# Designs tried in a protein design run: peptides against a protein of PDB entry 3MAZ. Part 64

Target 1, 99 residues: chain A of PDB entry 3MAZ
Amino acid sequence: VLNPMPACFYTVSRKEATEMLQKNPSLGNMILRPGSDSRNYSITIRQEIDIPRIKHYKVMSVGQNYTIELEKPVTLPNLFSVIDYFVKETRGNLRPFIC
Target 2, 99 residues: chain A of PDB entry 3MAZ as posed
Amino acid sequence: VLNPMPACFYTVSRKEATEMLQKNPSLGNMILRPGSDSRNYSITIRQEIDIPRIKHYKVMSVGQNYTIELEKPVTLPNLFSVIDYFVKETRGNLRPFIA

## One batch from the design tools (peptide; made by RFdiffusion4, then SolubleMPNN)

Design b2_p21_1_s3 (from b2_p21_1, 14 letters changed)
Fold by OpenDDE base, seed 3:
Structure b2_p21_1_s3 (fold): chain B 99 residues (1-99), chain A 21 residues (1-21)
Amino acid sequence: as target 1 above (99 residues)
Amino acid sequence: MDKELLEKLERNAKFNEEAEK
């Protein structure tokens, strides 16, 4: 039995996630999806401040925590905290995609 | 957020973005 996942988690590819965000930008601009390796994930975002910008961040499962691969890595206890981090750090600019 | 903040985030992500499949 799999534990509950964030509402913005979808079992989609990088390409599919990009298309979802482009199709319905009013529903959010952030998707959590399976990563390239087992037990790892990726966050795909679409921001449109000046021009459309798509980025993909690695979320690595390390022990019982998750680390966001950034120049200065951030480690969090669960995927819900990962989503919250992206929302908080961008002052609400990033919002989970709810379809 | 503004353009400057976005640029900061992009710099922090430099060389750490998910690789293409």
Scores: peptide ipSAE 0.068, ipTM 0.666, DockQ to the pose 0.470
Fold by OpenDDE base, seed 5:
Structure b2_p21_1_s3 (fold): chain B 99 residues (1-99), chain A 21 residues (1-21)
Amino acid sequence: as target 1 above (99 residues)
Amino acid sequence: MDKELLEKLERNAKFNEEAEK
């Protein structure tokens, strides 16, 4: 049993997440999903600026925190903060997918 | 977000290499 998870967390594959975001862009453009490892996650985004772009970011569990694998990694205390980071960093361009 | 910001994020992002199996 998992502790409370962000609303945009879904137990879906990379492919499924991509399809979800493509099918209903109005519901949001960011999904949190399980990673390949037991305690790791991935963020899948679909942005539409010039053309649709899909990206996947690793969110690695490190101790009690989570590290977003960027060129300059960002470490946050929980998955809610991870979602908040993506929203704020993109000035609201990224929004959690809610269905 | 604008195109410039998106490009910045893409340059600084480590793409997830997770593969479907």
Scores: peptide ipSAE 0.065, ipTM 0.678, DockQ to the pose 0.410
Fold by OpenDDE base, seed 2:
Structure b2_p21_1_s3 (fold): chain B 99 residues (1-99), chain A 21 residues (1-21)
Amino acid sequence: as target 1 above (99 residues)
Amino acid sequence: MDKELLEKLERNAKFNEEAEK
C-alpha cells in the first residue's frame, strides 16, 4: 500500500517547480518534489517579502524519518510533518502549493 | 514573517541548500 503524500507534492523538476510557483503565487509558495536521489526529496519555496526569492532545501530520508538539511538539521517523522514545519517556522508565510 | 525572520532562515540553510549541476 502506497502511503499518501502531502497535497503540495508534485513529480516535477527544480525548474518546473520554480515555474509553477512563479506562475500562480496565489495558490501557495511551497512545493515538495523528488530529490536527485531515490527516496529523497526537495522543498522549493518562493518567498516574496522584499523581492521574489526562490530557495531549495534538501529533505533526506533517514530510516523512517526525514531530515531537513539545515545548518542545524531538523528530523521529522513524516513528510506531512516536514510541510508543517515549514509552515509553522515561517508563521504561515509559507503555504503548500495547491492546484 | 518579516524580512528579519526570512534572513534568519536563510542563514540556517546557507550551507545545506540543494545544489544543482
Scores: peptide ipSAE 0.041, ipTM 0.645, DockQ to the pose 0.516
Fold by OpenDDE base, seed 4:
Parts: structure tokens; C-alpha cells; sequence
Structure b2_p21_1_s3 (fold): chain B 99 residues (1-99), chain A 21 residues (1-21)
């Protein structure tokens, strides 16, 4: 049985996530999706500070926690905290995509 | 968020972005 997931989680590919964010930017600009490996995920974001920019980041399942693959990795206790991290670090620029 | 903050975040993730499939 699948435990509750963040509202911005969708079982979509990288391409589909990109299209979702581009088509409906008013609904949010951050999507959590399945990664290439089992139990891992990816975050797709669309930021528009100067021009539209699409980026994808790995979220690795490590034990009971999750690590965001950055130059300085960040480990958090659950996927909800991962979403909160992206929102907080961007001071609200990133918002979960709610379809 | 401003351009400077975005640049900082991008630098932190520069070499750890998900590989293209």
C-alpha cells in the first residue's frame, strides 16, 4: 500500500512534467515524480526570473530519509520536507504544482 | 526570489542535475 504523497507528486516522465509546467504555469512550478531507480525520485522545476528555465534534481532514498543531490547534499526525513525545502530556499518562488 | 539567489541555487546544483534520459 502506497503511503500518502505530496500533492505535487505525479507519476509522469521528465518530458510530461516539463509540458505540464509550461502549459499551466499558474498552477505552480514544481513537480515531484518517479526517478529512474526504484524508491528514488526527481524534482522538476520551472523558474522564470529572467527567462524560463527548466531543471531536474535527484532525490535519493537513503534508509528512512531522502537526500537532495546538490553540491552540498541536503538530507530530510520525508518527501513533504523535501518539497518544503525547495519552497523555503527560494523564498516562495517555487510552489508545488496543483492540478 | 531575485537573480542573485537563483544563481546561488544553480551553482549548488550545477553538477548534480538529473541526467537526461
Amino acid sequence: as target 1 above (99 residues)
Amino acid sequence: MDKELLEKLERNAKFNEEAEK
Scores: peptide ipSAE 0.049, ipTM 0.664, DockQ to the pose 0.468

Design b2_p21_1_s4 (from b2_p21_1, 10 letters changed)
Fold by OpenDDE base, seed 2:
Structure b2_p21_1_s4 (fold): chain B 99 residues (1-99), chain A 21 residues (1-21)
Amino acid sequence: as target 1 above (99 residues)
Amino acid sequence: MDKELLEKLERNSEYNKLKSL
């Protein structure tokens, strides 16, 4: 059974995600999207601290969990937790893009 | 963000360990 996805999940490409974030910054700055392989995902962020910076992160499905490919990988139980991780670690600087 | 929070994010936060792919 396919469970609900986070609200910031969109079936878009890397380019499309970038364009979405650039076009409507007020709607959020973080998008979850399909990865290059099935059951994997990517997160695209547009962080605007000094200047706008677009970054992409790989989220790999591992068993029933998900691992964010970071310097020190972080494994979380679901995609909602992945989103929460980005939000809390940036103390709210990153917010899910809600269109 | 206030200055202190920004500095934390830039230097010591968990987010600072993120790498873009």
Scores: peptide ipSAE 0.084, ipTM 0.682, DockQ to the pose 0.168
Fold by OpenDDE base, seed 5:
Structure b2_p21_1_s4 (fold): chain B 99 residues (1-99), chain A 21 residues (1-21)
Amino acid sequence: as target 1 above (99 residues)
Amino acid sequence: MDKELLEKLERNSEYNKLKSL
């Protein structure tokens, strides 16, 4: 059984996450969801700067930590830190989707 | 955050490292 998860974690598919973000953009634009493999996750975002853009990122469980698959991977100690990273690096453009 | 700022971030910050998978 999982320990407490970030508020923007939902047990949804890639498609469902996209639909959630498109339907209610005022609730946030970032979802954490299960990956295809156990202990891995994905982040789905919907940025709306010029036009709506959907992107997905792998979050790989590596030992005690999590690595975000980026050009230069970022390793963080927990999933809460993963969410905080996306918020911070976009200076608040990304916000967790809170239903 | 406006488009101009985002473009700057995508060139010069950790945000530039974000890639869609």
Scores: peptide ipSAE 0.094, ipTM 0.684, DockQ to the pose 0.198
Fold by OpenDDE base, seed 3:
Structure b2_p21_1_s4 (fold): chain B 99 residues (1-99), chain A 21 residues (1-21)
Amino acid sequence: as target 1 above (99 residues)
Amino acid sequence: MDKELLEKLERNSEYNKLKSL
């Protein structure tokens, strides 16, 4: 039995995630999705500052934890913490896509 | 969030730590 996943997790491709974020910006701007490998994930975000910009981040499963691939990698204990990190570090600019 | 506020947030060093790969 699979453990609960963050509400913004969807079993979608990179392309599908982009379309979801573009079609309903009011529902959030961050999606967690399966990565190219079995136990890895990706975060897709859509920010609108000057123009809409789509970005992707790799979240690698490392042992019992997860590492966000950034200029300075960040390791966290679970996917909920990963989502929290993105929200917190952007001071709420990024919000999980719900529905 | 307003565009002006978002641009202000983009200048924050912590916010800018999130680099796409």
Scores: peptide ipSAE 0.100, ipTM 0.688, DockQ to the pose 0.159
Fold by OpenDDE base, seed 4:
Structure b2_p21_1_s4 (fold): chain B 99 residues (1-99), chain A 21 residues (1-21)
Amino acid sequence: as target 1 above (99 residues)
Amino acid sequence: MDKELLEKLERNSEYNKLKSL
C-alpha cells in the first residue's frame, strides 16, 4: 500500500511541529505539515549547528506542482520531491522526522 | 554538521538559498 503523503507529513500546527522536533531530535529534524491556506503546506526544520534553530518554509500548491518559497523559488512535481530537495541540498543534514 | 562544514557547503551548493519565511 502506497502512502499518498511523505512519511514526515503530520497534521500538526507550527507549534506542535516545533515541539515534536525538540522532543525527539534523533528521529529526524524535518516535518511537513498543512499550511494555513487551502492546499498549501509548510516545512519546519530544526538544525543544530551552533545552537538549535527552528525555521519554516512555505510550500505552495501551483497547478499540479509545488513551489518552495525560497530566495529563488524551486518548483517540483510532488511533495516527495519537495522532501528530497531539502535532504539533497543539505547533503543529508536535514532528515525527515519519522516516529 | 558543524558551522565550518555548513559554511563550506553553502559556498558550493544551494543550501544557502534555503531562506526561512
Scores: peptide ipSAE 0.099, ipTM 0.698, DockQ to the pose 0.167

Design b2_p21_2_s1 (from b2_p21_2, 15 letters changed)
Fold by OpenDDE base, seed 5:
Structure b2_p21_2_s1 (fold): chain B 99 residues (1-99), chain A 21 residues (1-21)
Amino acid sequence: as target 1 above (99 residues)
Amino acid sequence: SEEEEEKKRKENGEELKEASK
């Protein structure tokens, strides 16, 4: 039993995610993508504060939850919460990529 | 102000420091 995936989830590679964000920054700057041959995921973001900066985060499946691999790890109950966390922690600077 | 500095820090994603490898 799997809930629907967040709208910013795409079955793309790290490279492709980067290209998507670069080509259409008006559509958002955050993509959720699958990990390689696993139940884990990755988040790719593109922030343009001073210069464009691409970052990738690991989202590890831990039991029924997900842990964002930050310096101070954050564990959340589902992928929707993961996306929400990125949005809230940046006060809306990060927005899910919707195309 | 501290409030504005915190806002700027958060917007910059400083709370999303990547884990060390």
Scores: peptide ipSAE 0.464, ipTM 0.878, DockQ to the pose 0.064; fails the geometry check
Fold by OpenDDE base, seed 2:
Structure b2_p21_2_s1 (fold): chain B 99 residues (1-99), chain A 21 residues (1-21)
Amino acid sequence: as target 1 above (99 residues)
Amino acid sequence: SEEEEEKKRKENGEELKEASK
């Protein structure tokens, strides 16, 4: 079975994503969701290092790639790589939310 | 060590600094 989208992708709003992460933190702490415009996405994370912190990132479709709008933008070939980036950059602290 | 500090920094998501609005 081929899935064109990462398993942590859900057609939810920013608010819903936040609620999902808060409700079941054991299922993961990162959600990919639709952005305001088609072909663009947003990532919501909930890191619980000292206290729970919710952050949102914009993932813009640029040509055939995707750019994570960070202080220093990062461009990756696909959404799977985007998810992987978040996982690796946090040494595994961030994990895709899987229902 | 520098390595441990880097790991901790990255784990805390410090490399994922959001873009300025």
Scores: peptide ipSAE 0.457, ipTM 0.877, DockQ to the pose 0.064; fails the geometry check
Fold by OpenDDE base, seed 4:
Structure b2_p21_2_s1 (fold): chain B 99 residues (1-99), chain A 21 residues (1-21)
Amino acid sequence: as target 1 above (99 residues)
Amino acid sequence: SEEEEEKKRKENGEELKEASK
């Protein structure tokens, strides 16, 4: 049985993720996607503070948990928690991209 | 206030500094 994935997960490339966020910013500004390694993931965000800025983060599988590759790494129990972390840390500025 | 400034900083994603490559 395949475990459910966050609603903002899409099997897209870095380039396609960027295009999705640029074309429909009203649908959200954060996408979870496959990493280069099948066991890992990446998150692409698009924030419009002064000008539109695209950033990418690595989400590495560590045992049963996931670690967000930040300057100060953060480890969480599942991908849903990872998405929640990005939302909470930005006080809602980041929102999962939902088609 | 200090709390308001912290909130603004977080909203701007300043706490999500990417790891060095």
Scores: peptide ipSAE 0.464, ipTM 0.879, DockQ to the pose 0.064; fails the geometry check
Fold by OpenDDE base, seed 3:
Structure b2_p21_2_s1 (fold): chain B 99 residues (1-99), chain A 21 residues (1-21)
Amino acid sequence: as target 1 above (99 residues)
Amino acid sequence: SEEEEEKKRKENGEELKEASK
């Protein structure tokens, strides 16, 4: 049984996530996906400021929380908060991919 | 303005320096 996940969560690979974002940029530019081989997750974003740029972030499960692997790590209580962080930190530039 | 510059920096994701990859 899997608890409710953010709407932008898809069981896809890094490559598939990139392709999804490239194909339909109007649907959003951020995807949450399973980690390589663990209870962790990854976030793939596609920002199109000057040119399209793909970036990937690791979201590590730590105890009952999640830590976004940034230069300055950020720990949050759940995956919904993780998505919210990316949205708010970019003042809305990043939006969950909803298809 | 300084506030606008900061806003643009945030929008560009300059605070999201990934450690992964």
Scores: peptide ipSAE 0.460, ipTM 0.877, DockQ to the pose 0.065

Design b2_p21_2_s2 (from b2_p21_2, 13 letters changed)
Fold by OpenDDE base, seed 3:
Structure b2_p21_2_s2 (fold): chain B 99 residues (1-99), chain A 21 residues (1-21)
Amino acid sequence: as target 1 above (99 residues)
Amino acid sequence: SEKELEEERKKNGEDLKEASK
C-alpha cells in the first residue's frame, strides 16, 4: 500500500494525462503520474497563455527526497512539496487537476 | 514595470525550464 499521494496524482500515461488536461481545463492544469521507472514520477502541465502548451517534467526519487529535473534542478522532501513548488513558482497559474 | 514583467514571467512558467534530454 502506498503512502498518501497528492490529489492530482493519477495512474495514467503521458497521452492520457494530456487528454485529461485538454478535456477539462477548468479542473486544473497539472497532473502527477507514474514515471517510466519504479519510484520515479512525471508531471504534465498544460498552460494556456498565448497558446496551449503541454510540457512534461521528470521527478526523480533520490534517496528519501525528490528532484525535479529542471535546467536548474530542485530537490524537495516529498511529492506534496513538489506540487506546491510548481504552484508557487507560477504564482498560482499552475493548479493541481482535481476531478 | 520591472516587477510586473517578472510576475508575468513567473506566471508563464519561464523559470520552469525542462532539463535537456
Scores: peptide ipSAE 0.542, ipTM 0.901, DockQ to the pose 0.064
Fold by OpenDDE base, seed 5:
Structure b2_p21_2_s2 (fold): chain B 99 residues (1-99), chain A 21 residues (1-21)
Amino acid sequence: as target 1 above (99 residues)
Amino acid sequence: SEKELEEERKKNGEDLKEASK
């Protein structure tokens, strides 16, 4: 049984996530989505600093934790913490997409 | 300042470099 998911979690594909973020940037710029066929997840972001930039991150389930596949990996206890990490690291530039 | 530069860097997500495939 899955625990409650972050509000920005949507069962969408990479393409769909990108489209969602492009259509309604005022609702947020970060989406959590399921991995291909596992208990892993992906984060799709759309930052608009100089130009719109779409990026995707792997969030790997490792034991009871989750590891964000960064150049320097970060391991966190749950998906809520993963979302919080992205928000805090960007000083609020990244915000969960709330539809 | 270095502080401002760091804040801007973080805002831009420069500390969130994707892992190499």
Scores: peptide ipSAE 0.537, ipTM 0.900, DockQ to the pose 0.065
Fold by OpenDDE base, seed 1:
Structure b2_p21_2_s2 (fold): chain B 99 residues (1-99), chain A 21 residues (1-21)
Amino acid sequence: as target 1 above (99 residues)
Amino acid sequence: SEKELEEERKKNGEDLKEASK
């Protein structure tokens, strides 16, 4: 039914995602997870620049695309592109959580 | 340099600001 999902996609809650990232930071710091609505998603990140910081982003399904709910929204054609955007935008600081 | 500063900002995710609630 669904096309392959990004490797960092897990059917976990916000809390679970946070715990995953905290427990194994060496495996990555970005998780894609289900949103509150069927075709929406959320991204949880854990960056350790000065101190560990957890942030959550909404990824909204808009037509056949996805919009990252940033201050200035970014629309991309698929979830793989969404993940890639986070990686590239942070020059590799964000990495998909792979376990 | 300005370029390095920009790269550092991006690395820190400073341009990934969540939408306002």
Scores: peptide ipSAE 0.535, ipTM 0.899, DockQ to the pose 0.065
Fold by OpenDDE base, seed 2:
Structure b2_p21_2_s2 (fold): chain B 99 residues (1-99), chain A 21 residues (1-21)
Amino acid sequence: as target 1 above (99 residues)
Amino acid sequence: SEKELEEERKKNGEDLKEASK
């Protein structure tokens, strides 16, 4: 059985996502959520290296792919790859929030 | 080492700078 969305996708607001990550950091530190437009998304992360730092990223649907709005944008084929990118780029520091 | 510095930088998400504006 294939899920159409990553397990860390939740239909939550920016504020709610932040609260989720703060409340249960042991469950993960990365949430995928709806963007302002129907086919766009946002990633909220909470990295706790020295102090907790909340960041939000835009994930824009571009054709059949997705572009992470970074200083140097990254385009990936699907949302699963987007999540994987965040995990790999941080060498596992970022983990999808699973509740 | 340079490798260790890179790994630490990666861990800290320094290559994931969100776009300005």
Scores: peptide ipSAE 0.531, ipTM 0.898, DockQ to the pose 0.064

Design b2_p21_2_s3 (from b2_p21_2, 16 letters changed)
Fold by OpenDDE base, seed 5:
Structure b2_p21_2_s3 (fold): chain B 99 residues (1-99), chain A 21 residues (1-21)
Amino acid sequence: as target 1 above (99 residues)
Amino acid sequence: SEIEEELKRKENGRALEEASK
């Protein structure tokens, strides 16, 4: 069973995601994108805390959950929770890219 | 927070390159 995808999910490459975020920063600064031929995903963000910085995070599908690859991995039940996690942990600095 | 700091500093570049191929 495949649930609906988060609104900030786009079937784009790493490069395309970067370009999208750079072109329209007012629409958000976080994109969820698919891994190639897999159940894994990637999160691309563009933060402007001091200077514009692009970062990428791997989201691994593990069983029924998803694990964000960090020094201390974070496991969440679905992709919506993954997006929510990034928003909350950055106190709203990260917002899903909605176009 | 520790997580916020990590999100600011880290990037999984190599892993993403493999996953995005």
Scores: peptide ipSAE 0.059, ipTM 0.670, DockQ to the pose 0.061
Fold by OpenDDE base, seed 3:
Structure b2_p21_2_s3 (fold): chain B 99 residues (1-99), chain A 21 residues (1-21)
Amino acid sequence: as target 1 above (99 residues)
Amino acid sequence: SEIEEELKRKENGRALEEASK
């Protein structure tokens, strides 16, 4: 099977992604989606620590790599690595939304 | 890491601003 994009990638808007995560939290809490710019992407997450909170992160295409826009930027070789980074850095707290 | 801190702590006024549209 050839998978060109991560399983949690959906061609949805920020609002749609938020609704997806709210509707079925058991399926995961992280979505990768097209960014506002042509070759960029965004990560939408939903955390339930005290109350449900939605956050969005920008993933910028830089050359052949991708950079997560953070106070201390992180550059990775592909989108699969980006998803893996979010999962590992949170020790499994974040899980890709699969439906 | 920054991601871990942002995702494991309750809101304390230090949360990152939304970076995407």
Scores: peptide ipSAE 0.087, ipTM 0.678, DockQ to the pose 0.074; fails the geometry check
Fold by OpenDDE base, seed 1:
Structure b2_p21_2_s3 (fold): chain B 99 residues (1-99), chain A 21 residues (1-21)
Amino acid sequence: as target 1 above (99 residues)
Amino acid sequence: SEIEEELKRKENGRALEEASK
């Protein structure tokens, strides 16, 4: 069975995503959600390095790829790769939120 | 990388600007 979306994708708002991460931090700290525009997405993360911090990032659909909006943008071939990028770059600190 | 520096380590004087709906 092929899943078209990553397991941490939920059709929730920014506020709902924040609440989900705050209520059950043991289930993960990263959520992929619909963006403000169609075909675009947002990633909400909750890190607890020193104090709990919530941050949001835009993931823009560009042709067949996706670009993470950063000071130095990162382009990846699919949403699964986007999630994997956040996990690998933080050496496992970020984990997809799985209900 | 930018993600590693911002998301893995404590603040180092560099912070990413939030971007979402």
Scores: peptide ipSAE 0.095, ipTM 0.690, DockQ to the pose 0.074
Fold by OpenDDE base, seed 2:
Structure b2_p21_2_s3 (fold): chain B 99 residues (1-99), chain A 21 residues (1-21)
Amino acid sequence: as target 1 above (99 residues)
Amino acid sequence: SEIEEELKRKENGRALEEASK
């Protein structure tokens, strides 16, 4: 039994995610992908405020929740909330990549 | 906000690389 994943989740590498975002910026600028190790995930973004900037964030599975690895970690109940957090905190600048 | 501030501040390649692992 698999739980639903956010629409911007893709089983891609960091490199491929970067290429996806660069190739089709009109489709969104945020991708959720598998972590390099286990049940964890990573967020790759291409934020274009002044110039395009690629950044990556680690999303760790902690118990029944997920923690975004930041200077001040943020814990959320599910991956959908993680995506929502990135969208809201950037006032819509970040949008899930939908192909 | 925390995310916005973090997103704007993190521009070190080493830091980003580690965050992706």
Scores: peptide ipSAE 0.042, ipTM 0.674, DockQ to the pose 0.077; fails the geometry check

Design b2_p21_2_s4 (from b2_p21_2, 12 letters changed)
Fold by OpenDDE base, seed 2:
Structure b2_p21_2_s4 (fold): chain B 99 residues (1-99), chain A 21 residues (1-21)
Amino acid sequence: as target 1 above (99 residues)
Amino acid sequence: SAEEEEEERKENGEALREASK
């Protein structure tokens, strides 16, 4: 069975995502969740490089692709690629939260 | 909620590589 959504996708709010990451950091530090607008998503991360830091990124649906709202926007074909991008760009620092 | 929706719009746009430092 092929899931249409990444394993780290959860139908949770910003607050809930933050709590999930804080409670179980060993399970990963990145969550994909529904955005405030239909067909848009958000990525919530919790990095512990120096101190715990929570950040949120917008993933905007553009046609059949997705654009990560960064200083230099990145457009990818699907949400799996979005997750992969976060992992690769941080050289493994970010890992999908798998509950 | 409206408050959550408003907060949701306040997202980071920083480079991921920079955040990895």
Scores: peptide ipSAE 0.157, ipTM 0.725, DockQ to the pose 0.276
Fold by OpenDDE base, seed 1:
Structure b2_p21_2_s4 (fold): chain B 99 residues (1-99), chain A 21 residues (1-21)
Amino acid sequence: as target 1 above (99 residues)
Amino acid sequence: SAEEEEEERKENGEALREASK
């Protein structure tokens, strides 16, 4: 049994996530995907403030929580909160990719 | 895999708000 995942979660590689965001930017600009470790994840974003920029962030499983690997790490209780953080911290610039 | 290892070594850590300005 798999617990519910954020709508922007896709079992895709870094390359595939990048392609998804590039092909359909109107559907969103943030994807959650599996990391190299089964319990870790990565966030791929495509921001278009001045020019399109692709970035990737590590989301590490720490106990029952998740830590976003930032200059100042942020620990959150679940992946939904992780997505929410990315949306709020960017003041809506980032939106989950929904296809 | 080698690709996954390479991926993790190239993950960003910049502040999101700063990057969004």
Scores: peptide ipSAE 0.155, ipTM 0.726, DockQ to the pose 0.273
Fold by OpenDDE base, seed 4:
Structure b2_p21_2_s4 (fold): chain B 99 residues (1-99), chain A 21 residues (1-21)
Amino acid sequence: as target 1 above (99 residues)
Amino acid sequence: SAEEEEEERKENGEALREASK
């Protein structure tokens, strides 16, 4: 069985993603969703380190890879690696939202 | 909506680790 997209990918808007994360924080705090442009994506997170904070990151398709738009951009081979990066970089603080 | 699409272009770019401190 092929898994072309990470489990936390949902065809939802920024607003809907935010609502999903707020409604069920126990299911995870990170959603991958379609970006405003074709073949690009966005990551919406809801961290609760001190207070709930919603943030959105651009994941740009660059050739066969994906670049996370950060002050110091990170390029990875696939979307699964992108999700993994968010998890590892935050030392497990971020977890994919699984319905 | 168009307003939501425009908002989608306004994304964060700060370091993830720093944001997780």
Scores: peptide ipSAE 0.164, ipTM 0.730, DockQ to the pose 0.255
Fold by OpenDDE base, seed 3:
Structure b2_p21_2_s4 (fold): chain B 99 residues (1-99), chain A 21 residues (1-21)
Amino acid sequence: as target 1 above (99 residues)
Amino acid sequence: SAEEEEEERKENGEALREASK
């Protein structure tokens, strides 16, 4: 069976995503969700280094690729790669939320 | 709501690695 979307993708709002991450931090701290615009997405994370901090990142659909809007933008071929980037770039600090 | 929609468009852009230190 093929997975059309990453396991941490949920059709939830920014607020709902925040609540999910706060409620069950042991299940992961990163959620992929629909963006404010069609075909775009957002990543919500909850890092708990010193104190819990919620952040949101824009993932823009550009052609057949996706660009994570960072100070230094990163373009990847699919959403699975986007999730992988967040995990690797943070050296495992971020983990996909799996409920 | 309008406020929620406006907030949805406000995203962070800080470096991920730096934020995870």
Scores: peptide ipSAE 0.161, ipTM 0.721, DockQ to the pose 0.271

